# Peptides against a protein of PDB entry 5LHZ, part 82

Target 1, 78 residues: chain A of PDB entry 5LHZ
Amino acid sequence: QLLKSVFVKNVGWATQLTSGAVWVQFNDGSQLVVQAGVSSISYTSPNGQTTRYGENEKLPDYIKQKLQCLSSILLMFS

## One batch from the design tools (peptide; made by RFdiffusion4, then SolubleMPNN)

Design b2_p24_3_s4 (from b2_p24_3, 12 letters changed)
Fold by OpenDDE base, seed 3:
Structure b2_p24_3_s4 (fold): chain B 78 residues (1-78), chain A 24 residues (1-24)
Amino acid sequence: as target 1 above (78 residues)
Amino acid sequence: SSQQETLEKVLEKVQSFLEKSDSL
């Protein structure tokens, strides 16, 4: 279930879920899901392909950029 | 609140991922 959805200018939508996850839907059609208590993050490309990344994994630059964006959004939530 | 605490945990996770990735 959705708790709250926030429109972020030039980014897309950020949603907090009752599961403890934060779900970002980017304007480019990609998605990012980060959930408390889960040791990996989930990225879905615009074509619908989903990849999970572990905490000690080297991330592609475009993933880092989106995570940095998410970090900024979360700081605004608080 | 529990929801705010959860958001903080998510933030910490994101920051950890970024820091660890940068070390590789």
Scores: peptide ipSAE 0.693, ipTM 0.913, DockQ to the pose 0.856
Fold by OpenDDE base, seed 2:
Structure b2_p24_3_s4 (fold): chain B 78 residues (1-78), chain A 24 residues (1-24)
Amino acid sequence: as target 1 above (78 residues)
Amino acid sequence: SSQQETLEKVLEKVQSFLEKSDSL
């Protein structure tokens, strides 16, 4: 269930879920889900392929870029 | 609020992932 959705200029939509997750839908069609209490993050590519990354894993640069973007969004909410 | 606390935890997680990835 959705709690709140925010349009982020030149990024896409960021949504807080009742599950404790933040869900970002990027303009390129990819998606990122990060949830409190879960030790991995979920990335879905534009073609629908989903990959989970662990907390001690080396991340692809394009994932790091999107996480950095999410970090910036969350900092604005604090 | 509980909602704000959850957002803070998500932020901490994101920052941790970035830091740990950079160390590898």
Scores: peptide ipSAE 0.693, ipTM 0.913, DockQ to the pose 0.851
Fold by OpenDDE base, seed 4:
Structure b2_p24_3_s4 (fold): chain B 78 residues (1-78), chain A 24 residues (1-24)
Amino acid sequence: as target 1 above (78 residues)
Amino acid sequence: SSQQETLEKVLEKVQSFLEKSDSL
């Protein structure tokens, strides 16, 4: 269930879920889900393909960019 | 608050992922 959603200009929507996860829906159609206590993050590409990345895994640059974006969002809204 | 604590934990996780990835 949704707890709170925030519109971020030129990025998309960031939503906090009751589960504790943060869900970002980017303007390019991709999605990112991050939840503390879970060993992986979830990325969904614009075509709907979902990939999970482990915490000790080398990340693709485009994933790192989106994580950095999420980091910035969290810092700005904290 | 619990909500803020959760956001902080998510931030820590994101930063950890980025740092670990950069070390590989």
Scores: peptide ipSAE 0.693, ipTM 0.913, DockQ to the pose 0.880
Fold by OpenDDE base, seed 5:
Structure b2_p24_3_s4 (fold): chain B 78 residues (1-78), chain A 24 residues (1-24)
Amino acid sequence: as target 1 above (78 residues)
Amino acid sequence: SSQQETLEKVLEKVQSFLEKSDSL
């Protein structure tokens, strides 16, 4: 369930869920889900395809850029 | 709070993913 949603200028929406996940909906139509206690991250492309990435695999550059953006968002709320 | 602690854990996870990926 949804706890809190915030609008982030030039990024999109970031939502904290009761599950411990953070869900980001980017302006380009892509999505990221990162959850405490889960060893992978979930990326959904604009066309709706979902890919999970483990903590020991190489990430595409566009995924790293979005994760860096998420890091900056989270630091603002700390 | 529990929710703030959870956010900190998510941040640590994201940073860990980035650091590990950069090493590959």
Scores: peptide ipSAE 0.692, ipTM 0.913, DockQ to the pose 0.861

Design b2_p24_4_s3 (from b2_p24_4, 14 letters changed)
Fold by OpenDDE base, seed 5:
Structure b2_p24_4_s3 (fold): chain B 78 residues (1-78), chain A 24 residues (1-24)
Amino acid sequence: as target 1 above (78 residues)
Amino acid sequence: VEEDRKLLEEIRKLVRELQLKNQS
């Protein structure tokens, strides 16, 4: 149920899913999933632990850095 | 928290726009 996968130099892979989600696999082994219409994002650490982050909490710096990177990637897809 | 919320909203907006584009 993959639409398209794009290799991003020095970042990793970004995949568009038929569900409307974007799935990013970073070179450090972490992952982000952002689903259209869902207020929370999913982060999976390199050790496989998954955490969801919503709109009313302070984000860890490493998450914000990855989200800024994702923003640039999404603009590339436009 | 407010700045973090804005970042999340930006990301979700872009993902939604991408979804709509893919459905066209």
Scores: peptide ipSAE 0.671, ipTM 0.908, DockQ to the pose 0.806; fails the geometry check
Fold by OpenDDE base, seed 4:
Structure b2_p24_4_s3 (fold): chain B 78 residues (1-78), chain A 24 residues (1-24)
Amino acid sequence: as target 1 above (78 residues)
Amino acid sequence: VEEDRKLLEEIRKLVRELQLKNQS
């Protein structure tokens, strides 16, 4: 279930789920899901391909950029 | 890799904090 959704200018929509996850839908059509208590994050590309990223692996630059953006969004929620 | 791990940990920490806040 959805807990709270916010529009983020020049980014897209960010939603908190009752599960504890945060779901970001970017303007470029990509998505990020970060679930509390889960060691990996989920990225879905605009074409619908989903990839999970965990600890101890090198992240693509575009993923890091979106994670930095997510960090700012999370501070917005708090 | 270490910097990337730190980034992931930061994100997960913030998400967990939000979860705890919402549960309160």
Scores: peptide ipSAE 0.670, ipTM 0.907, DockQ to the pose 0.780
Fold by OpenDDE base, seed 1:
Structure b2_p24_4_s3 (fold): chain B 78 residues (1-78), chain A 24 residues (1-24)
Amino acid sequence: as target 1 above (78 residues)
Amino acid sequence: VEEDRKLLEEIRKLVRELQLKNQS
């Protein structure tokens, strides 16, 4: 379930879950889920396709951009 | 890959810290 949700201008919504995960819903329809203690992150494209990315693989540029954005959001939560 | 790994680890660390903060 949801713990806290924050609107981020020109980005979308960022939500903390009781599970310890952070769920970002971007304005372009994509989503990122990062769970504490899990080595991979989950990306869902606007068409609904979900892909998991681990620590030992090259990330697509668009993923890195969203992760950089998420980093800023997380610092905002702190 | 190394830079990407560090980015992921940074994100995960921040998420964990946020979780701990919520538990305090």
Scores: peptide ipSAE 0.669, ipTM 0.907, DockQ to the pose 0.827
Fold by OpenDDE base, seed 2:
Structure b2_p24_4_s3 (fold): chain B 78 residues (1-78), chain A 24 residues (1-24)
Amino acid sequence: as target 1 above (78 residues)
Amino acid sequence: VEEDRKLLEEIRKLVRELQLKNQS
């Protein structure tokens, strides 16, 4: 269930879920899901492929860029 | 990898704090 959604210009939509997760839908069709209490994050590419990333692996640059964006968004929610 | 780990930890921390805020 959705708790709160925020439109971010030139980025997309960011939504807080009642589960404690944050779901970002980027304009390019990709998505990020970060669940509170879960060590890995979920990235879905525009083609629908989903990949989970943990704390012990190197992240692709495009993922890091989106995560940096997410960091800024999360600060906006606070 | 270390910098990537720090980024993930930052994100997870912010999400957790947001969850706690919503619960209060």
Scores: peptide ipSAE 0.671, ipTM 0.907, DockQ to the pose 0.783

Design b2_p24_4_s4 (from b2_p24_4, 12 letters changed)
Fold by OpenDDE base, seed 2:
Structure b2_p24_4_s4 (fold): chain B 78 residues (1-78), chain A 24 residues (1-24)
Amino acid sequence: as target 1 above (78 residues)
Amino acid sequence: VEEDRKLLQEIRKLVAELQEKNNS
C-alpha cells in the first residue's frame, strides 16, 4: 500500500510505501525499490528482469546513477 | 566495492530516516 507518490521532473515517479519501502518508476521504464531494514536493493529493467544488489558487490554504473538520483529525491523529502 | 557499499548504505539510511519521519 502506498503512502505518497510524487512526480519528479525528468526522472519519473517516486512512491513511499507503508512497508517503509521507496519505489521509483523511471521514465525509461526501469524501477528501483529500496526497503528500510533490508540490506539489498531491487532493480527491474525495462524488459521486466529484476536483480537484487547487496553491499558486497560492484554496482553497474547505470545502477549507481539511478541510486544517486534517488539520493537527491530522498533529500528533497527531508 | 567500498564506494558502492557506502552509496548503498547512504540510500538505506535515508530511506530508514524517511520511514521514521513518517511514523512520527
Scores: peptide ipSAE 0.683, ipTM 0.913, DockQ to the pose 0.831
Fold by OpenDDE base, seed 4:
Structure b2_p24_4_s4 (fold): chain B 78 residues (1-78), chain A 24 residues (1-24)
Amino acid sequence: as target 1 above (78 residues)
Amino acid sequence: VEEDRKLLQEIRKLVAELQEKNNS
């Protein structure tokens, strides 16, 4: 259920889903999924391990960096 | 934790706004 996919130079691919989620596939093999209306975000590491992060926990720096990147990507969709 | 919380909330807000635009 893909709505729109955008290639982001030096980052990877970002896809809007009909579900309202945004799915980012990074060049390093990691992935982020942010679903509208869901309080936690999903991160999948290059080795395939998936972790969910909520609003009341300390985020690893690499997660914060990718989220900042996602913020910039979202501006590309608008 | 508070700064991390703000970051997550920002991202969720942007995604929600994007969804609202798509629904128009």
Scores: peptide ipSAE 0.683, ipTM 0.913, DockQ to the pose 0.795; fails the geometry check
Fold by OpenDDE base, seed 3:
Structure b2_p24_4_s4 (fold): chain B 78 residues (1-78), chain A 24 residues (1-24)
Amino acid sequence: as target 1 above (78 residues)
Amino acid sequence: VEEDRKLLQEIRKLVAELQEKNNS
C-alpha cells in the first residue's frame, strides 16, 4: 500500500510504498520502481513493457536521465 | 558501465536511507 505520494512539477508523482520501495510515475506514462536491498531497478515504458536493469550493464540515456531526476526527488525527502 | 553502476548504487542508497527514516 501507499505510504506517501508527492507531486513533482514537470515530472509526475513519486510514491513511497509501505514495502520501502519508491515508485515514480512520470508524465510521459513511464514508471520506475526502486526497492531497497534489490540490486536491480524496474522500468516500465509507456506501452507497458517492463525491463529490469542491474549494476553491470550499460543504461540507456533516457533511463539515466530519469534516475538523475529520481535522485533529486529522493534528496528532497531527506 | 562504471558510471551507470555508481548511479544505481546512489539511488539504492537513498531509497534505503529513506526507508530507515520512515521505520523510526
Scores: peptide ipSAE 0.684, ipTM 0.913, DockQ to the pose 0.873
Fold by OpenDDE base, seed 1:
Structure b2_p24_4_s4 (fold): chain B 78 residues (1-78), chain A 24 residues (1-24)
Amino acid sequence: as target 1 above (78 residues)
Amino acid sequence: VEEDRKLLQEIRKLVAELQEKNNS
């Protein structure tokens, strides 16, 4: 279930779940899920395909851009 | 890869801190 949701102008919605995970729904239809204590993140493309990215691989630029955006959002939560 | 790793770790750290703050 949802704990807190934040609307981010020109980005989308960022939601913290009761599980502790953060779920970001971008305006382009893509999604990111980050769970504390889990080394990988989950990215879902607009077409619904989900990919997990870990710490030992090169990230696509578009993923890094979204993560950088998420970083800014998380700082807003604090 | 190193820069990407640091980015992921930063995100995970922030999420963990957020989780700790909401453990009220």
Scores: peptide ipSAE 0.684, ipTM 0.913, DockQ to the pose 0.854; fails the geometry check

Design b2_p24_5_s1 (from b2_p24_5, 15 letters changed)
Fold by OpenDDE base, seed 1:
Structure b2_p24_5_s1 (fold): chain B 78 residues (1-78), chain A 24 residues (1-24)
Amino acid sequence: as target 1 above (78 residues)
Amino acid sequence: SPQQQQLQQLLSKVQSFLDSSESL
């Protein structure tokens, strides 16, 4: 189910799935999953707790930072 | 390609999340 996995220096691993999702595994142990056609994004903290965030929701700063990082990753995939 | 197209969709989505992150 993995299309491509890319090592991102000082960030972690980013994987594009056949499902259309992109899965980022950060060096700090957290994870972020985004998928086209799904209205929310998924964040998993280093302790394994998962939280889903919807569009228009106020995001914690650390989530914003990781989303900004994800944006950069998506650009390098292009 | 479909994969590239999907990446663009994801990029747009992520930017939308960032732009829409505000107190309601």
Scores: peptide ipSAE 0.650, ipTM 0.897, DockQ to the pose 0.697
Fold by OpenDDE base, seed 5:
Structure b2_p24_5_s1 (fold): chain B 78 residues (1-78), chain A 24 residues (1-24)
Amino acid sequence: as target 1 above (78 residues)
Amino acid sequence: SPQQQQLQQLLSKVQSFLDSSESL
């Protein structure tokens, strides 16, 4: 269930869920979901393939860039 | 509020992912 959705210029849409998650839909068609109480993050590529990453796992550079963007979004929401 | 607290938790989590990402 959705709490709030906001349009982020040059990024896409960011949504806060009642589950404690934040869901970002990027302009390139990819998606990122992070949730409180869950040890992994979820990335979905533009072709629909979903991958979960653990905290100590090596992240691709493009994932790191999107997580940095997500940090900025979270600060904006607060 | 609970929602604000959740946002702070997520911010800390995301930062830890960025700081600890490493090949083993």
Scores: peptide ipSAE 0.649, ipTM 0.897, DockQ to the pose 0.687
Fold by OpenDDE base, seed 3:
Structure b2_p24_5_s1 (fold): chain B 78 residues (1-78), chain A 24 residues (1-24)
Amino acid sequence: as target 1 above (78 residues)
Amino acid sequence: SPQQQQLQQLLSKVQSFLDSSESL
């Protein structure tokens, strides 16, 4: 279930879930989900393809950029 | 609160992903 959803200018929507996850829906149609207690992160491309990444894995630059954005959002929520 | 603790946990996790992203 949704705990809190906020509109982020020039980014999209960010939602905190009661499950311990944060879900970001970017303006380009992509999505990121980061979940407490899970060792991976989830990226969904605009075409709906989902890829999971583990820690220490080489990340595409566009993923790193979105994670940096997510970091800023998490700080905003706190 | 539990929600605040979760946010801190997620922040730490995301930062770890960014810092540890390297070629395998």
Scores: peptide ipSAE 0.650, ipTM 0.898, DockQ to the pose 0.654
Fold by OpenDDE base, seed 2:
Structure b2_p24_5_s1 (fold): chain B 78 residues (1-78), chain A 24 residues (1-24)
Amino acid sequence: as target 1 above (78 residues)
Amino acid sequence: SPQQQQLQQLLSKVQSFLDSSESL
């Protein structure tokens, strides 16, 4: 279930879920899901392929960029 | 509120991912 969806200029849509997750749908067609209590984050590429990343593994630069963007979004929601 | 607490938890989590992203 959705708590709140916000349009973020030049980024996409960010949604807070009742599950405690935040779901970002980027303009490039990719998606990012982060959730407290889950040890990994979920990235879905524009072609629909989903990859889960653990906290201590090396992240691709484009994932780091999207996570930094997500950090800014989370601060906006606060 | 619970929702705000959740957001803070997520923020900390994301920052941890960024800080610890390195080759093993």
Scores: peptide ipSAE 0.650, ipTM 0.898, DockQ to the pose 0.685

Design b2_p24_5_s2 (from b2_p24_5, 13 letters changed)
Fold by OpenDDE base, seed 4:
Structure b2_p24_5_s2 (fold): chain B 78 residues (1-78), chain A 24 residues (1-24)
Amino acid sequence: as target 1 above (78 residues)
Amino acid sequence: SSLQQQLQLLLQKVQSFLEKSESL
């Protein structure tokens, strides 16, 4: 279930889920889901392919960029 | 609040991912 959705200019939509997760839908069609207490993050590419990344693995640059963007969003919402 | 706490936890998680990835 969705708790609250916020439009982020030049980024897309960020949604807080009742589960505690944050779901970002980027303008490029990609998606990112993060939740505390889960050992991985979920990234969905524009073509719909979903990949989970662990905390101790090297991330592709485009994933890092999305995470940095998410970090900014979280700071903005706090 | 619980919501604010969750946001803080998520921020910490995201920053941890970034920092650890940069060390690899």
Scores: peptide ipSAE 0.651, ipTM 0.898, DockQ to the pose 0.878
Fold by OpenDDE base, seed 1:
Structure b2_p24_5_s2 (fold): chain B 78 residues (1-78), chain A 24 residues (1-24)
Amino acid sequence: as target 1 above (78 residues)
Amino acid sequence: SSLQQQLQLLLQKVQSFLEKSESL
């Protein structure tokens, strides 16, 4: 369930879910889901492939870039 | 608020992911 969806200029849409997760739908067609209390993050590529990353993994650069973007979004929401 | 608390936790989590990744 959705609590709130916000359009983020030059990024896409960011949505707070009732589960506590934040779901970002990027303009490039990719998606990112993060949730407190869960040890991993979820990334979905534009082709629909989903990958989960743990907190002690070396992240692909494109994932780091999107997480950096997400950090900015979270600060904006705060 | 509970919402703000959750957002702060998410921010901390994301920052932790980035920092740990950079250390590898």
Scores: peptide ipSAE 0.650, ipTM 0.898, DockQ to the pose 0.837
Fold by OpenDDE base, seed 5:
Structure b2_p24_5_s2 (fold): chain B 78 residues (1-78), chain A 24 residues (1-24)
Amino acid sequence: as target 1 above (78 residues)
Amino acid sequence: SSLQQQLQLLLQKVQSFLEKSESL
């Protein structure tokens, strides 16, 4: 269930869900889902493949870039 | 928790992921 969606210039769409999760749909077709209290983050590639990453895993550079972008979005919403 | 508190927790989580990944 959707709570609020906002357009982010040069990024895509960021949505807060009623569960408390944040869902980002990037312009390249990829997606990120993060939620407090969950030990992993969810990334979906443009081809639809979903991968979950734990907090002690080495992240691909493209994932780190998107997480940094998400950090900026969360700061903006604060 | 309030919506604002949830956003703050998410920010801390994301920053933690980035910091831990950089140390590997």
Scores: peptide ipSAE 0.649, ipTM 0.897, DockQ to the pose 0.778
Fold by OpenDDE base, seed 2:
Structure b2_p24_5_s2 (fold): chain B 78 residues (1-78), chain A 24 residues (1-24)
Amino acid sequence: as target 1 above (78 residues)
Amino acid sequence: SSLQQQLQLLLQKVQSFLEKSESL
């Protein structure tokens, strides 16, 4: 279940779940889900394909950009 | 709060992912 959703200008929507996970729905249709205690992050492309990335994996540049954006969102919520 | 604590953990996780990826 969702705890709250926040509109982020020029980014999309960020939702904190009751599980503690954060779900970002970007304006381009892509999505990120991150949760503490899980060794991977989840990225879903606009066409619905989901990829999980491990903590010791080289990330595509577009994923890095999304994660940097997520970092800023998390800082904003703190 | 527990919720705030979770946000801090997520921030650390994301930053760790980025830092480790930069080293690869």
Scores: peptide ipSAE 0.651, ipTM 0.898, DockQ to the pose 0.847

Design b2_p24_5_s3 (from b2_p24_5, 14 letters changed)
Fold by OpenDDE base, seed 1:
Structure b2_p24_5_s3 (fold): chain B 78 residues (1-78), chain A 24 residues (1-24)
Amino acid sequence: as target 1 above (78 residues)
Amino acid sequence: SPQQQQLEDLLKKVQSFLESSDSL
């Protein structure tokens, strides 16, 4: 179900899935999943706890930073 | 391609999340 996995220097690994999701595994051990057709985003902390965030929600700064990073990655892939 | 369109859609989604959060 993996379309492509790309190593991103100083970030980690970014993978596009056949499901329509992009999965980023950051160097700090955290993970971020964004998927087409799903209204929320998924963040997994280094300790393995997963939290889902909806649109129009105030995001923690560390989540915003991860999303900015993801945005840059998506721009690279598109 | 469909995969390219998905990436563009995800980009818009992520940007929307960020913009919405910044307004709060």
Scores: peptide ipSAE 0.689, ipTM 0.911, DockQ to the pose 0.766
Fold by OpenDDE base, seed 3:
Structure b2_p24_5_s3 (fold): chain B 78 residues (1-78), chain A 24 residues (1-24)
Amino acid sequence: as target 1 above (78 residues)
Amino acid sequence: SPQQQQLEDLLKKVQSFLESSDSL
């Protein structure tokens, strides 16, 4: 279930779920999901392929950029 | 609220991911 969905200019949509997750749907068609109590994050590319990343991994630059964006969104929600 | 706490936890998690990656 959805708790809140917000449109983020030049980014896309960000949604908080009752599950404890935040789901970002970027304009480029990619998606990012972070979930409370889960040790990994989930990135889905525009072609629908999903990759999970754990902490202490070297992340691709494009993932870091999207995570930084997510950080800003989380601050906005708070 | 639980929802607010979850957002704070997620923020810390995301920041941890970024900091860990930047150290490599």
Scores: peptide ipSAE 0.689, ipTM 0.911, DockQ to the pose 0.755
Fold by OpenDDE base, seed 4:
Structure b2_p24_5_s3 (fold): chain B 78 residues (1-78), chain A 24 residues (1-24)
Amino acid sequence: as target 1 above (78 residues)
Amino acid sequence: SPQQQQLEDLLKKVQSFLESSDSL
């Protein structure tokens, strides 16, 4: 269930779920889901392919960029 | 609140992912 959705200019939509997860839908069609208590993050590319990344994993630069963006969004939510 | 705590936990998680990746 959705708890709160926020439009972020030049980024997309960010939604907090009742589960505690945050779901970002980027303008480029990609998506990012992070959930506390889960060992991985979920990235979905614009073509719909989903990849999960672990905490001690080398991340692609484009993933790091989106995570940095997510960090900023989380700060805005708080 | 629980919702605020969850956001803070997520922030720490994201920061941990970024820092861990940067160390590799």
Scores: peptide ipSAE 0.689, ipTM 0.911, DockQ to the pose 0.874
Fold by OpenDDE base, seed 5:
Structure b2_p24_5_s3 (fold): chain B 78 residues (1-78), chain A 24 residues (1-24)
Amino acid sequence: as target 1 above (78 residues)
Amino acid sequence: SPQQQQLEDLLKKVQSFLESSDSL
């Protein structure tokens, strides 16, 4: 369930869930989900295809850029 | 609060993912 949603200028929407997850919907139509207690992150491309990435694997540059953006969002919320 | 702690935990996770990827 949803706790709160925040509009982030030039990024999109960031939502904190009661499950311990944060869900970001980017302006380009992609999505990221990171969740406490889960060892992977979830990326959904604009065409709706979802890929899960684990720790200790090489990430595409566009994923790293979005994760860096998410890091900034989390710092703002804290 | 639990919600605040969750945000801090997620921040550490994201930073860990980035550091691990950059080392490859």
Scores: peptide ipSAE 0.690, ipTM 0.911, DockQ to the pose 0.783

Design b2_p24_5_s4 (from b2_p24_5, 11 letters changed)
Fold by OpenDDE base, seed 5:
Structure b2_p24_5_s4 (fold): chain B 78 residues (1-78), chain A 24 residues (1-24)
Amino acid sequence: as target 1 above (78 residues)
Amino acid sequence: SSQQQTLQQLLQKVQSFLEKSDAL
């Protein structure tokens, strides 16, 4: 369930879920979901295709940029 | 709080993903 949602300027919307996840909806139509206790992260492209990435694999540059942005958001929520 | 601890866990997870990816 949804805990709270925050508008982030020049990024989009960031939502905390009671499940222990953070869900970011970016302005370009893509999405990231990061969940505590899960070994992967979930990325959904603007066309709706979802890909899961593990901790030990090379990430596309655009994913790394979005994760860096998410890091800043997590610090903001703290 | 539990939610605050979760945020810290998520931050560590994200940073770990980035560091490991950069090493590849």
Scores: peptide ipSAE 0.735, ipTM 0.927, DockQ to the pose 0.818
Fold by OpenDDE base, seed 2:
Structure b2_p24_5_s4 (fold): chain B 78 residues (1-78), chain A 24 residues (1-24)
Amino acid sequence: as target 1 above (78 residues)
Amino acid sequence: SSQQQTLQQLLQKVQSFLEKSDAL
């Protein structure tokens, strides 16, 4: 269930879910889901391939860039 | 609120992912 959706210029849409997650839909068609209480993050590429990453894992640069963007969004929601 | 606390948890989680990745 959706709590709040906001449009982020030059990024896409960011949505808070009642599950305790934030879901970002990027302009390039990719998606990122981060949820409290879960040890991994979920990235879906534009072609629909989903990959989960753990906390103690080396991340691809493009994932780090999107996580940095998400960090800014989370601060905006606060 | 509970939602605000969740946002703080998510922020810390994301920052942790980034820091730990940079250390590798």
Scores: peptide ipSAE 0.736, ipTM 0.927, DockQ to the pose 0.814
Fold by OpenDDE base, seed 3:
Formats: sequence, C-alpha cells, structure tokens
Structure b2_p24_5_s4 (fold): chain B 78 residues (1-78), chain A 24 residues (1-24)
Amino acid sequence: as target 1 above (78 residues)
Amino acid sequence: SSQQQTLQQLLQKVQSFLEKSDAL
C-alpha cells in the first residue's frame, strides 16, 4: 500500500510504502527502491533491467547520484 | 512513529551505502 506520494521537481515521484520501503521513479525512467530490513538496494534501469546492490559494493556514479537524491527526499519526508 | 523510525533506518542505510562505496 501507498502511504504518501510526492512530486519532486526535476527528479520525479517519491512514494513511501507501508512495507517500509521508499520508491523513487525518476524522470529518466529509472527507479530506485530502498527497503528497511533488507541488506540490498534495487535499481531498475529505463529498459526495465533490475540490479540489486549490496552495502559493500563499489557503486556506479549514476547510482551514487540517485542515492544522494534519495537521502534528500528521505529528509524531506521526515 | 513506526513510519518515522523506518525513515531514519532508510536514511542511515543509504548513507552507509554511499560511504562504503566511496571508500572503494
């Protein structure tokens, strides 16, 4: 279930789920899902390919940028 | 609230991912 969806200028949509996840749908068609209690994060590219990353991995720069954006969004929700 | 606690968990998780990635 959706708790709250907000439009973020120049980013896209961010949604908080009752499951304990935050789901960001970026303007470029990519998606990012971060879930409490899970050791990985999920990134879906515009073509629909999903990749999961662990905490001790070297992340691509574009993933880092989106995670930094997500941090700002999480602070906004708080 | 439980949802607020979850947001804090997510924030810490994301920051941890970024910091550990930057160290590599």
Scores: peptide ipSAE 0.735, ipTM 0.926, DockQ to the pose 0.799
Fold by OpenDDE base, seed 1:
Structure b2_p24_5_s4 (fold): chain B 78 residues (1-78), chain A 24 residues (1-24)
Amino acid sequence: as target 1 above (78 residues)
Amino acid sequence: SSQQQTLQQLLQKVQSFLEKSDAL
């Protein structure tokens, strides 16, 4: 189900999935998954704890920073 | 392509999350 995996310098690995998701594995051990057609985003902390966030939710700063990074990655893939 | 269309959807989604969060 992996479409393409790309190493992003100073960030980690970004992978497109055939499911319509993009999965980022950050150097700090955290992970972020964003999928088309799903109303939430998924963040996994370095300790393995996963949290889902909704669109109308106030996001922690560290999540916002990683989403901003993801935006840059998505632009790179486009 | 369909994959490029999906990427654009994801970009829009992420930007929406950020904008709405900043408004709170």
Scores: peptide ipSAE 0.735, ipTM 0.926, DockQ to the pose 0.815

